Peptides against a protein of PDB entry 5EIB. Designs and how they scored, part 339

Target 1, 366 residues: chain A of PDB entry 5EIB
Amino acid sequence: VDLEPGTMDSVRSGPFGQIFRPDNFVFGQSGAGNNWAKGHYTEGAELVDSVLDVVRKESESCDCLQGFQLTHSLGGGTGSGMGTLLISKIREEYPDRIMNTFSVMPSPKVSDTVVEPYNATLSVHQLVENTDETYCIDNEALYDICFRTLKLTTPTYGDLNHLVSATMSGVTTCLRFPGQLNADLRKLAVNMVPFPRLHFFMPGFAPLTSRGSQQYRALTVPELTQQMFDSKNMMAACDPRHGRYLTVAAIFRGRMSMKEVDEQMLNVQNKNSSYFVEWIPNNVKTAVCDIPPRGLKMSATFIGNSTAIQELFKRISEQFTAMFRRKAFLHWYTGEGMDEMEFTEAESNMNDLVSEYQQYQDATAD
Target 2, 366 residues: chain A of PDB entry 5EIB as posed
Amino acid sequence: VDLEPGTMDSVRSGPFGQIFRPDNFVFGQSGAGNNWAKGHYTEGAELVDSVLDVVRKESESCDCLQGFQLTHSLGGGTGSGMGTLLISKIREEYPDRIMNTFSVMPSPKVSDTVVEPYNATLSVHQLVENTDETYSIDNEALYDICFRTLKLTTPTYGDLNHLVSATMSGVTTCLRFPGQLNADLRKLAVNMVPFPRLHFFMPGFAPLTSRGSQQYRALTVPELTQQMFDSKNMMAACDPRHGRYLTVAAIFRGRMSMKEVDEQMLNVQNKNSSYFVEWIPNNVKTAVCDIPPRGLKMSATFIGNSTAIQELFKRISEQFTAMFRRKAFLHWYTGEGMDEMEFTEAESNMNDLVSEYQQYQDATAD

## One batch from the design tools (peptide; made by RFdiffusion4, then SolubleMPNN)

Design b2_p29_6_s2 (from b2_p29_6, 16 letters changed)
Fold by OpenDDE base, seed 1:
Structure b2_p29_6_s2 (fold): chain B 366 residues (1-366), chain A 29 residues (1-29)
Amino acid sequence: as target 1 above (366 residues)
Amino acid sequence: KEEKFEKERKELLEEAAAKRKAREERRAA
């Protein structure tokens, strides 16, 4: 789905364009112009019914519908505005189904859009209310991984998208292979989300590989475990050492000893015990899939629900507040039918979310 | 109002283009 036809042509012409049904390509003509309100109230609102018709058709063809997975950017107008409109409409129609998102967070380091703080804040407001699980994929973290870890002097969108794809493949491993931990979206939510609003995840991946570099490196389970918990491997731009993990899931892939995985996972928890809440029992879950990812002998994917994610929201909030205090560009949103009060509501809800994370960070076992 | 909107839009598009260009220049260097 896109409000621009050219993006759909790029997907169709891509190496996997044929895996999608032609009738499932829904696109507009005018785009959202990087305006959330244009995606949510005007151009996106005109297209949403056509998307919902496709969603219904595909849902009816499912023997067992678990829920929905949306991949979108929060910095743009289409992914943010229309994406959150779709989430709300799907939630209204399928209230008993899981809403999962892969939400790409904007970064000033890689942003071409000056209004991204508005689009992101307005999107986060919707995600807090209408999603069950949100993987926070931060373009800042992806850029820093590419630059610092992968030693790419000039990270491309192709390099960033490779990391996103590896992460998405990792976190969905349990959904795609039978007999795994978190074999369904609801079980993932039960294991990862102790509080309904606190459903924003820090993903991480090991080994980190650039596009076109096949690392034939013989990785060990200890190395994978250490890398997976390294703050430099987090795909959200927050340091888990500045917060506490509420819950963690680790997904190992490849031929390895389950015993060795369990030993290393216990060791990393014990070494990092100060970074876990003590009042959530059994808050670390581990899965091992014997099927490695393509081109790797083994991998580990991390899913963290950490109070450190508040650093990401604080960054967005600070940028939002700096623009909103100046009333910068507000008329672009209000001109598309948005109320100015929605900015204040979105800011408030995001600040409340930050406060909730801080409360649980500071909470001790009674 | 419309002229001011179009001016601000143009300025934003120019800023976005300048940021892209500065990234492309940093990528070519």
Scores: peptide ipSAE 0.006, ipTM 0.328, DockQ to the pose 0.013
Fold by OpenDDE base, seed 5:
Structure b2_p29_6_s2 (fold): chain B 366 residues (1-366), chain A 29 residues (1-29)
Amino acid sequence: as target 1 above (366 residues)
Amino acid sequence: KEEKFEKERKELLEEAAAKRKAREERRAA
């Protein structure tokens, strides 16, 4: 789905364009102009019914509908505005189904527009209320991984999207292979989300290796486990050491010893025990899939529900507040039928979310 | 006020479009 036709043509002409049904390409003509309100109240609102018709048709063709997965950017008007409108409409029609998102967070280092803090804040407000599971993919973290770890001198959106694709492939492994941990979206939510509003995940992927070092790197279970818990490997721009893990899932792929995985996972928990909450029993889940990812002998994918994710929301909130206090660009949103009160509500709800994460970070076992 | 707004909107849209086009060109190369 896009409000601009050119993006859809690029997907159709791409190496995987043929895996999508032609009738499932829904697009507008006018674009969102990087405005959340244009995506949510005007151009997106005109297109949403056509998207819902496709969603209904595909849902009716499912033998067992678990839920929905949306991939979107929170910085742009289509992904943020129309994406969150679509989430709301799907939640209204399918209240018993899981809503899962891969939400790309904006970064000043990788910025398209000045209004990204508004689009992100307004989107997070909707995601708090209308999603069950959200993978936070931060363009700040992706850029830093590309530059520092992968040794790319000038990271491109292609390089960032490669990391996104690897992460998405990793976290969906359990959904694609029977008998695994978190084999369905609801079981993932039960294992990962101890509190309904605290459903924002910090993903990570190992191995991350520069092209120049790939030939010299051994792939071992200890190295994968160590890299997976390294703050530099997180796809969200927060340091896990500044918070506490509520829940963790680790998905190993390739031929390896389950015993060695369990030993290394126990060792990393013990080494990092101060960074886990003690009052959630069995909060680390591990899965092993014998099928490696394409081009690797083995990998590990990390899913963390950490109170450190508040650093990401604080960054967005600070940028939002600095812009909103100046009333900068507000008339672009209000001119599309948005009320100015929705900015204050979205800011408030994001600050409440930060406060909730902090509360559970400071909570001790009584 | 409206003319200044329309100008600032147009400039931001043109900048965003130029950045998108430059990304698409880098993906096609």
Scores: peptide ipSAE 0.006, ipTM 0.293, DockQ to the pose 0.014; fails the geometry check
Fold by OpenDDE base, seed 3:
Structure b2_p29_6_s2 (fold): chain B 366 residues (1-366), chain A 29 residues (1-29)
Amino acid sequence: as target 1 above (366 residues)
Amino acid sequence: KEEKFEKERKELLEEAAAKRKAREERRAA
């Protein structure tokens, strides 16, 4: 789904374009112009019914519908505005189904779009209310991984998307292979989300290795475990050492000893015990899938629900507040039928979310 | 654990539905 036809043509012409049904390509003629309100109230609102018709058709074809998965950018008008409109409409029609998102956070290091703080804040407001699970993928963190860890001198959009794809494949492993821990979206939510509003996850992937070092790297369970918990491997631009994990899931793939995985997972928890809340029992979940990802002998995927994610929301809030106090570009949003009150509501809800994360960070066992 | 999750999730969904309705009413005025 896109408001621009050119993105859909790129997907259709891609190496996997034929795996999608032609009728499931829904696109507009006029883009959102990086305006959330245009995506949510005008151009996106004209297209949303056509998308919902496809969603209904595909949902009716499912023997057991677990829920929905959306991948979108929060900086752009289509992904942010139309994406959150679609989430809202699906949530109204399917309130009993799980809503999962991969939400790409904007970064000044990757995009110069001035209104990204508005689009992101307005999107986060919708995600707090209308999603059950949101994987926060920060373009800043992806860029830093590409540059520092992968040793790419000039990271491309393709390099960033490769990390996203590896992570998405990792977190969905348990859904694709029967008999594993968190084998469905609902079980994952029950294990990962101790408080309904606190459903924003920091993902990570291992191994991350530069092309020049790949030939020299032995892939071991200890190395995967160490890298997976390294702050530099987090795909959200927050430091887990500045907060506490409420919950963690680790998903190992490949032929490995379950005993060795359990030993290494216990060791990393014990070494990092100060970075876990003590009042949530059994808050680390581990799964092992014997089937490795393509091109790797083994991998590990990390899902963290950490109070450190508030750093990401604080960054967005600071940028939003600095712009909104000046009433900069507000007429672009209000001209598309948005109320100025929605900005204040979104700002308040995001600040409340930050306060909630801080409260649980500071909470002790009774 | 699951029952608690479903209860608290339902409460959040009801709140979200009320907020959506209030936004729609403001836009229609």
Scores: peptide ipSAE 0.514, ipTM 0.926, DockQ to the pose 0.887
Fold by OpenDDE base, seed 4:
Structure b2_p29_6_s2 (fold): chain B 366 residues (1-366), chain A 29 residues (1-29)
Amino acid sequence: as target 1 above (366 residues)
Amino acid sequence: KEEKFEKERKELLEEAAAKRKAREERRAA
């Protein structure tokens, strides 16, 4: 789905364009112009019914509908505005199904779109209320991985999208292959989300490999385990050492010893025990899938529900506040039918979320 | 109008870069 036809033509003409049904390509003509309000109230509102018709048709064809998965950006107008409209409409029609998102967080390092903090804040407000689980894929972190870790002098969208694809493939492993842990979206939510509003995940991946770098590093299970818990491998620009893990899932792929995985996972928990909440028992879950990702012998994917994720929301809030206090560009949103109060409500709800994470960070077992 | 928006864009990007640098320095300390 897009509000621009050119994106759909690119997907359709791509190497995998034929895996999608032609009738499942829904697109607009005018685009959202990087405006959340245009995505949510005008251009997106005109297209949403056509998307819902496709969603209904595909949902009716499912033998067992678990829920929905959306991949979207929060910096643009389509992914943010129309994406959150779709989430709201799907939640209204399917209130008993899991809403899962891969939400790409904006960064001034990656995009020059000045209104991204507005689009992100308005989107986070919707995601807090209408999703059950959200993977925070932060363009700040992806850029820093590409530049600092992968030594790419000029990171491209292709380089960032490679990291996104690796992460998405990792976190969906248990849904796509036979396994015991997180075999469905509901079990993932039960294991990862102890509090309904605190459903924002910090993903991480090991090994980090650039697109086309067949650096066949024979990684060991200890190296994978150490790398997946390294802050430099996190796809969100947060330091886990500045917060506490509420819950963790680790997903290993490839032929390895389950015993060795369990030993290394125990060792890393014990070494980092100060960075876990002590009042959530059995809050680390581990899965192993014998099927490695393409081009690797083994990998590990990390999913962290950490109070350190508040650093991401504080970054967005600081950028939002700097614009909103100056009333910068507000007329672009109000001209599409938004009230200025919706900005204040979204800012308030995101600040409340930050306060909730801080409360649970400071909570001790009595 | 465009010159005002370009100026506001530049100021916001510079402010965001400064805040990011200050966060990175606090994380390295």
Scores: peptide ipSAE 0.023, ipTM 0.399, DockQ to the pose 0.014

Design b2_p29_6_s3 (from b2_p29_6, 19 letters changed)
Fold by OpenDDE base, seed 2:
Structure b2_p29_6_s3 (fold): chain B 366 residues (1-366), chain A 29 residues (1-29)
Amino acid sequence: as target 1 above (366 residues)
Amino acid sequence: REEKYEKERKELLEKAKEKRKKREERRKA
């Protein structure tokens, strides 16, 4: 789905264009112009019914519909505005189904789009209310990984998207291979989300290795475990040491000893016990899939529900507040039929979310 | 744990419906 036809033509002409049904390509003509309100109230609102018709058709074709997965950017107008409109409409029609998102957070290091803080804040407001699980994929963190860890002098969208695809493949491993822990979206939600509003995940992937060092690196279970908990391997620009893990899932892939994995996972928890909440018993879940990712002997994917995710929301909130206090570009949004009060409501709800994470960070066992 | 989660999720869904309704009412005014 896109408000621009050129994106769909690029997907169709791409190496996987034939994997999608032609009728499942829904697109507009005008685009959203990086405006959330165009995506949500005008251009996106004209297209949403056509998308819902496709969603219904595909949902009826499912033997057991678990829920929905949306991949979108929060910086652009289509992914943010139309994406959150679509989430809202699907949530109204399918309230008992899980809504999962892969939400790409904007960064000034990657994009010069001035209104991204508005689009992100307005989107986060919708995600807090209408999603069950949100993987926070932060362009800030992806850029830093590409530059510092992968030693790419000028990271491209292709380099960032490679990290996104590896992460998405990792977190969906349990859904794609039978006999795994968290084998469905609902079980994942119950295990990872102790409080429904606190459903924003910090994903991470190991190994992250530069091309020059890849040949010399042994991949061991201890090394994967250590890297998976390293802040430098997180796909969200947050330091886990500045917060506490509410819940963690670790997904190992490849041929390895389950016993060794359990021993290393226990060791990393014990060494980092101060970074876990003590009042949630059995809050770390581990899965092992014998099937490695393509091109690797083994990998580990991390899913953290950490109170440190508030650093990401604070960054967006600070940028939002700096613009909103000046009423910068507000007329572009209000001119599309958006109420100025929605900005204040979105800011408030994101600040409430930050406060909720802080409350649970500071909570002790009674 | 599952029952608690489902209850709290249901409460969040109802609050979200009420907020959506209020936003739609303001936008139509």
Scores: peptide ipSAE 0.484, ipTM 0.920, DockQ to the pose 0.880
Fold by OpenDDE base, seed 3:
Formats: structure tokens, C-alpha cells, sequence
Structure b2_p29_6_s3 (fold): chain B 366 residues (1-366), chain A 29 residues (1-29)
């Protein structure tokens, strides 16, 4: 789905364009112009019913519908505005199904779009209410991984999207292969989300290796485990050391010893025990899939529900507040039929979320 | 744990539904 036809043409002409049904390509003629309100109330609202018809058709074809997965950007107008409109409408029609998102967070290091803080804040407000699981993929963190870890001098969107695709493949491993922990979206939610509003995850992937170092690096379970818990490999721009993990899932892929995985996972928990809450029993889950990802002997994917994610929301909130206090660009949103009160409601709900994470960070076992 | 989660999730869904209704009522006024 896109409000611009050119994105759909790129997917259709791509190496995997033929895996999608032509009828499932729903697109507009006029883009959202990086405006959330165009995506949510005007251009996106005109297209959303056509998308819902496709969603219904595909849902009816499922033997066992678990839920929905959306991939979108929160900085743009289409992914943010229309994406959250679609989530809201799907949630109303399918309240018993799991809503999962891969939400790409904007960063000034990657994009010069001045209204991204508005689009992100308005989107986060919708995600807090209408999703069950949200993987926070921060363009800033992806850029820093590409530059610092992968040694790419000028990271491209292709390089960032490669990290996103590896992570998406990793976190969905348990859903795609039988006999795994968190084999369905609902079990993942029950295991990872102790409180329904606190459903924002920090993903990570290992191995992250520069092209020049790939030939010399033997991948081992200890190295994967260490890299997976390293703050520099988090795909959200927050430091886990500034918060506490509520829950963690680790998904190993490839031929490895279960015993060695369990030993390394215990060692990393013990080494980092101060960064876990003590009042959630069995809050670390490990899965091993014998099938490696393509091109790798082994990998590990990390899913962290950490109170450190509040750093990401604080960054967005600070940027939002600096613009909103000046009433900068508000007429672009209100001109599309949006109420100015919705900005204040979104800001308030995001600040409440930050306060909730802080409360659970400071909570002790009784 | 599952029963607790499903209960709290249901309560959140009802609150979200009420908020959506109020936003839509304000947008139509």
C-alpha cells in the first residue's frame, strides 16, 4: 500500500515483485507530502476502504488468522498517517486479532523533513492505543550501526533496509518454523508484554560484521550472544544500560548446541543482572531454530522490552514540543481537517507512556 | 498470566474505542 504509485512500481519491478498478487497492490495518485493529516484524514482516508477490502479478502483466505503485521515509517505522511488509520480500522473490525508493527522512527541524521516530530508523535499516540506489539526500528540506530559497526562511509537507505529485513526475518523465525517458543503472535505478546501499553520493543541482530571482516570472523554462540546484548547493536536509539529489561526474547538460528546457548544466555543475564527487573519471573526466553538464515551459518535475533525505550520517546517529545510551542506548520495539519487538540492529546499520551516506563524501571520486588 | 493479559488487553481496547468515538464526535462538530 502506498499513496504514491512509484513505490509500488519499484516493488513490482524488483526481484520479488512476482510473489505479490497484482490485486493486492493498492495505491493512490497523490502522496501525503510528509503530512500525517493527509495520510489520516484526506488522501489516506479516500484509499483506506480499498485497502480494507483486500485485508478482508486475505483474512478470509487464512486457515488460522493470528493477526496483522504492518511495516511503516513514522516520519513520512503515508506510513504514519495512512498506516495508523489502517491500524485503527483493522483493530475495530478484528479486535480479537493481534496487531503487530515494524515502526521505523525518524531521525534528523537521516532525514531533513522538518515535520517528522509531528508525524512520529501522532503515530506513537495511535500505536499506544491500537497495537499489541511494536518493533521500534530507529533510523538513527541503523545509521550508527552501518557507519560504526559495518564500516560503511556513506550509509544508504539500501544498507538501512538490509538491517530491517534481517531483523524482520529474525523476529518472525518462531512464527515460520514449527516447534519454537513464541510460535504465535499471541504467545509472543503474553511473554513479552507484561502491561498492554508497554508493547514497544528494541530489536537487535547478530552477526553484524563489516564486509572486510566477514572472511576472518568465526561465528560462535558466545560472540553472537555478546553482540546481541551489546548496546551498539540495538536497532532503537536507546542504551539498555540506562533502563531495565522487563522481558527479553533471543532467537538463535543455525546448527548449534542447545546446552551452549543456554550456558551463554545464563552468563549474559548474570553479567547484566542489574539491567533486568527482578519482579518479573522467567523474563528471558530463548529459542533455537536449526535452519540458519540465507548466507549465514548462524545468527541471533534479540527482542527487548526495556524501560530504556523511553529515551526514544523523550527525543521525539522534545523535538515535537520545540515545534508545537512555536505553532510551526500547524496549518498544514488543520487544513486537512485535523483538530489542534489531537496534537495535545498525542503529546500527553506519549509523556504518560514515558512516565509508565519510568515507574516500572524504579519498581522493586516487594 | 495469559488470562491476566487478555483481561487487561480487553480493558485497553474498550478505552481506545471510547477515545476514538470522542475524537470522531469532535471532528464532526
Amino acid sequence: as target 1 above (366 residues)
Amino acid sequence: REEKYEKERKELLEKAKEKRKKREERRKA
Scores: peptide ipSAE 0.473, ipTM 0.916, DockQ to the pose 0.892
Fold by OpenDDE base, seed 4:
Formats: structure tokens, C-alpha cells, sequence
Structure b2_p29_6_s3 (fold): chain B 366 residues (1-366), chain A 29 residues (1-29)
């Protein structure tokens, strides 16, 4: 789905364009112009019913519908505005199904779009209410990984999207291969989300290695485990050491010893015990899939529910507040039929979310 | 644990419906 035809044509003409049904390509003509309100109330609202018809048709074809997976950006108008409208409409029609998202957080390092803090804040407000699990894929963190770890001097969207694709492949491993932990979206939510509002995940992937060093690096279970828990490997720009893990899932892929995985996972938990909450028993889950990702002998994918995610929301909130206090560009949103009160409600709900994460960070076992 | 999660999730869904309704009422006024 897109409000612009060009993106859909690129997907259709791409090497995997034929994997999608032609009738499932729904697109507009005008785009959202990086405006959340155009995506949510005008251009996106005109297109949403045609998307819902396709969603219904595909849902009815499922023997056992678990839920929905949306991939979208929070900086642009289509992914943010229309994406959150679509989530809301699907949630109204399918309240018992799991809503999962891969939400790409905006960064000034990647995009010069001045209104991204508005689009992100308005989107996060919707995601807090209408999703069950959200993978926070932060363009800030992706850029920093590309630049610092992968040694790419000028990271491209192609380089960032490669990290996104590796992460998405990793976190969906348990859904695609039988006999794994968290084999369905509901089990993932029950295991990862102790409180329904606190459903924002920090993803990570290992190995992350520069092209020049790949040939010299032995991939070992200890190295994967160490890299997976490194703050520099987090695909959300947060330091886990500034918070506490509520829950963690680790997904290993490739032929490896289960015993060695369990030993390394126990060792990393013991070394980092101060960064876990003590009042959630068995809050680390490990899965091992014998099938490696394409081009690697082994990998590890990290899913963290950490109170450190508040750093990401604080960054967005600070940027939002600096613009909103000046009433900068508000007329672009209000002109699309949006109320100024929705900005204040979105800011408040995001600040409440930050306060909730802080409360659980400071909570002790009684 | 699952029953507790489903209960709290249901409570969040009802609160979200009420908030959506209030936003829609203000936008139409």
C-alpha cells in the first residue's frame, strides 16, 4: 500500500514483485507530502476502504488468522498517517487478533524532513493504543551501525534497509519454522509484553561485520551472544544499560550446540543481572533454529523489551516540543481537518508512556 | 499469565475505543 504509485511500481518491477498478488497492490495518486494529517484524514482516508476490502479478502482465506503485520515509517505521511489509520480500522474490525508492527523511527541524520517529529509523535500515540507489539527500528541506530560498525562512509537507504530485512527475517524465524519458542504472535505477546502499553521492542541482529572483515571473522556462539547484547548492535538508539529489561527473546539460527547457547545465555544474564528486572521470573527466552539465514553460517536475533526505550521517545518528544511551542507548520495539519488538541494528547500520551517505563525501571521486588 | 494479559489487553482496548470516539466527536464539531 502507498499513496504514491512510484513505490508500488518499484516493488512490482523488483526481483520479488511476482510473490504478491496483483490485486493486492493498492495505491493512491497524490501522496501524503510528509503530512500525517493527509495520510490519516484526507488522502489516506479516501484509499483506506479499498485496502480494508483486500485485508478482509485475505483474512477470510486464512484457516487460522493469528493477526496482522504492518511495516511502515513514522517520519513520512503515508506510513505514519495512513499506516496508523489502517491499524485503527483493522483493530476495530479484528479486536481479538494480534497487531504487530515494524515501525521505522525518523532521524535527522537520515532525513531533512522538518515535520518528522510531528508525524512520529502522532503515530506513537496511535501505536500505544492500537498495537500489541511494535518493533522500534530507529533510523538513528541504523545509520550509526552502518557508519561505526559496518564502516560505510555514506550509508544509503539500501544499507539501512538491509539491516531492516535481516532483523525482520530474524524476529519472524519462530513463525516460519516449526518447533520454535514463540511460534505464534499471541505467544510472543504473552511472553514479551508484561503490561499491554509497554509493547515497544528494541531489536538487534548479529553478526554485524564490515565487508572488509567478514572473511576473517569466525562466527561463534559466544561472539554472537556478546554482540547481540552490545548497545552498539541495538536497532533502537537506546543504551540498555540506562534501563532494565522487562523481557528478552534471543533467536539463534544455524547448526550449533543447544548446550553452548544455553551456557552463553546464562552467562550473559548473570553478567548483566543489574540490567534485568528481578520481579519478572523467566523473562529471558531462547530459541534455536537449525536453518541459518542466507549467506551466513549462523546468526542471532535479539528482541528486548527494555525501559531504556524511553530514550527514543524522549528524543522524539524533545524535537516535537521544540516545534510545537513555536506552532511551526501546524496549519499544514489543521488545514487537513486535524484538531490542535490531538497534538497535545499525543504529546501527553507519549510522556505518560515514558513515565510508565521509568516507574517499572525503579520498581523493586517487594 | 495469559489470562492476566488478555484481561489487561481487553481493558486497554476499551479505553482506546473511548479515546477514539472522543477524538472523532471533537473533529466533527
Amino acid sequence: as target 1 above (366 residues)
Amino acid sequence: REEKYEKERKELLEKAKEKRKKREERRKA
Scores: peptide ipSAE 0.466, ipTM 0.915, DockQ to the pose 0.891
Fold by OpenDDE base, seed 5:
Structure b2_p29_6_s3 (fold): chain B 366 residues (1-366), chain A 29 residues (1-29)
Amino acid sequence: as target 1 above (366 residues)
Amino acid sequence: REEKYEKERKELLEKAKEKRKKREERRKA
């Protein structure tokens, strides 16, 4: 789905464009112009019913509908505004189904779009209320990985999207292969989300290796385990050492010893015990899939529910507040039929979320 | 654990529904 036809043509002409049904391509003509309100209340509202018709048709064709997965950007107008409109409408029609998202967080390092803090804050407000699971893919973190770890001098959207695709492949491994831990979206939610509002995940992937060093690197279970818990391997720009893990899932892929995985996972928990909450028993889950990702002998994917995710929301909130106090560009949103009060409500709800994460960070076992 | 999660999830969904209704009422006013 897009409000611009050119994006859909790019997908259709791509190497895998033919895997999608032609009738499932829904697109507008005018775009959202990086405006959340255009995506949510005007241009996106005109298109949403045609998307819902496709969603209903595909849902009815499912033998066992678990839920929905949305991939969207929170910085743009379409992914943020129309994406959250679609989430809201699907949630109203399917309240018993799981809503899962891959939400790409904006960064000033990647985009010069001034209104991204508005689009992101308005989107996070919707995600807090209307999703069950949100993977936070932070363009800040992706850029830093590309530049610092992968040694790319000028990271491109192609380089960032490669990391996104690797992460998405990793976190969906248990859904795609039988007999794995968290084999359905509801089990994942029950295991990873101790409180329904605290459903924002820090994904991570290992190995992350520069092209120049790839030939010299031996991949081992200890090395994968160490890198998977390294803040430099997180796809969200948060340091886990500044918070506490509520829950963790680790997904190993490739032929390896389950015993060695369990030993290394125990060792990393023991070494980092101060960064886990003590009041959630068995809060680390491990899965091993014998099928490696393409081009690797082995990998590990991390899913962390950490109170350190508040660093991401604080960054967005600070940027939002700096613009909103100046009433910068508000007329672009209000001109699309949006109330200025919705900005204040979104800011408040995001600050409440930050406060909730901090509360559970500071909580002790009774 | 599952029953607790489903209860709290249901409470969140009802609150979200009420907030959506209030936002829509203000936008149409």
Scores: peptide ipSAE 0.457, ipTM 0.912, DockQ to the pose 0.874

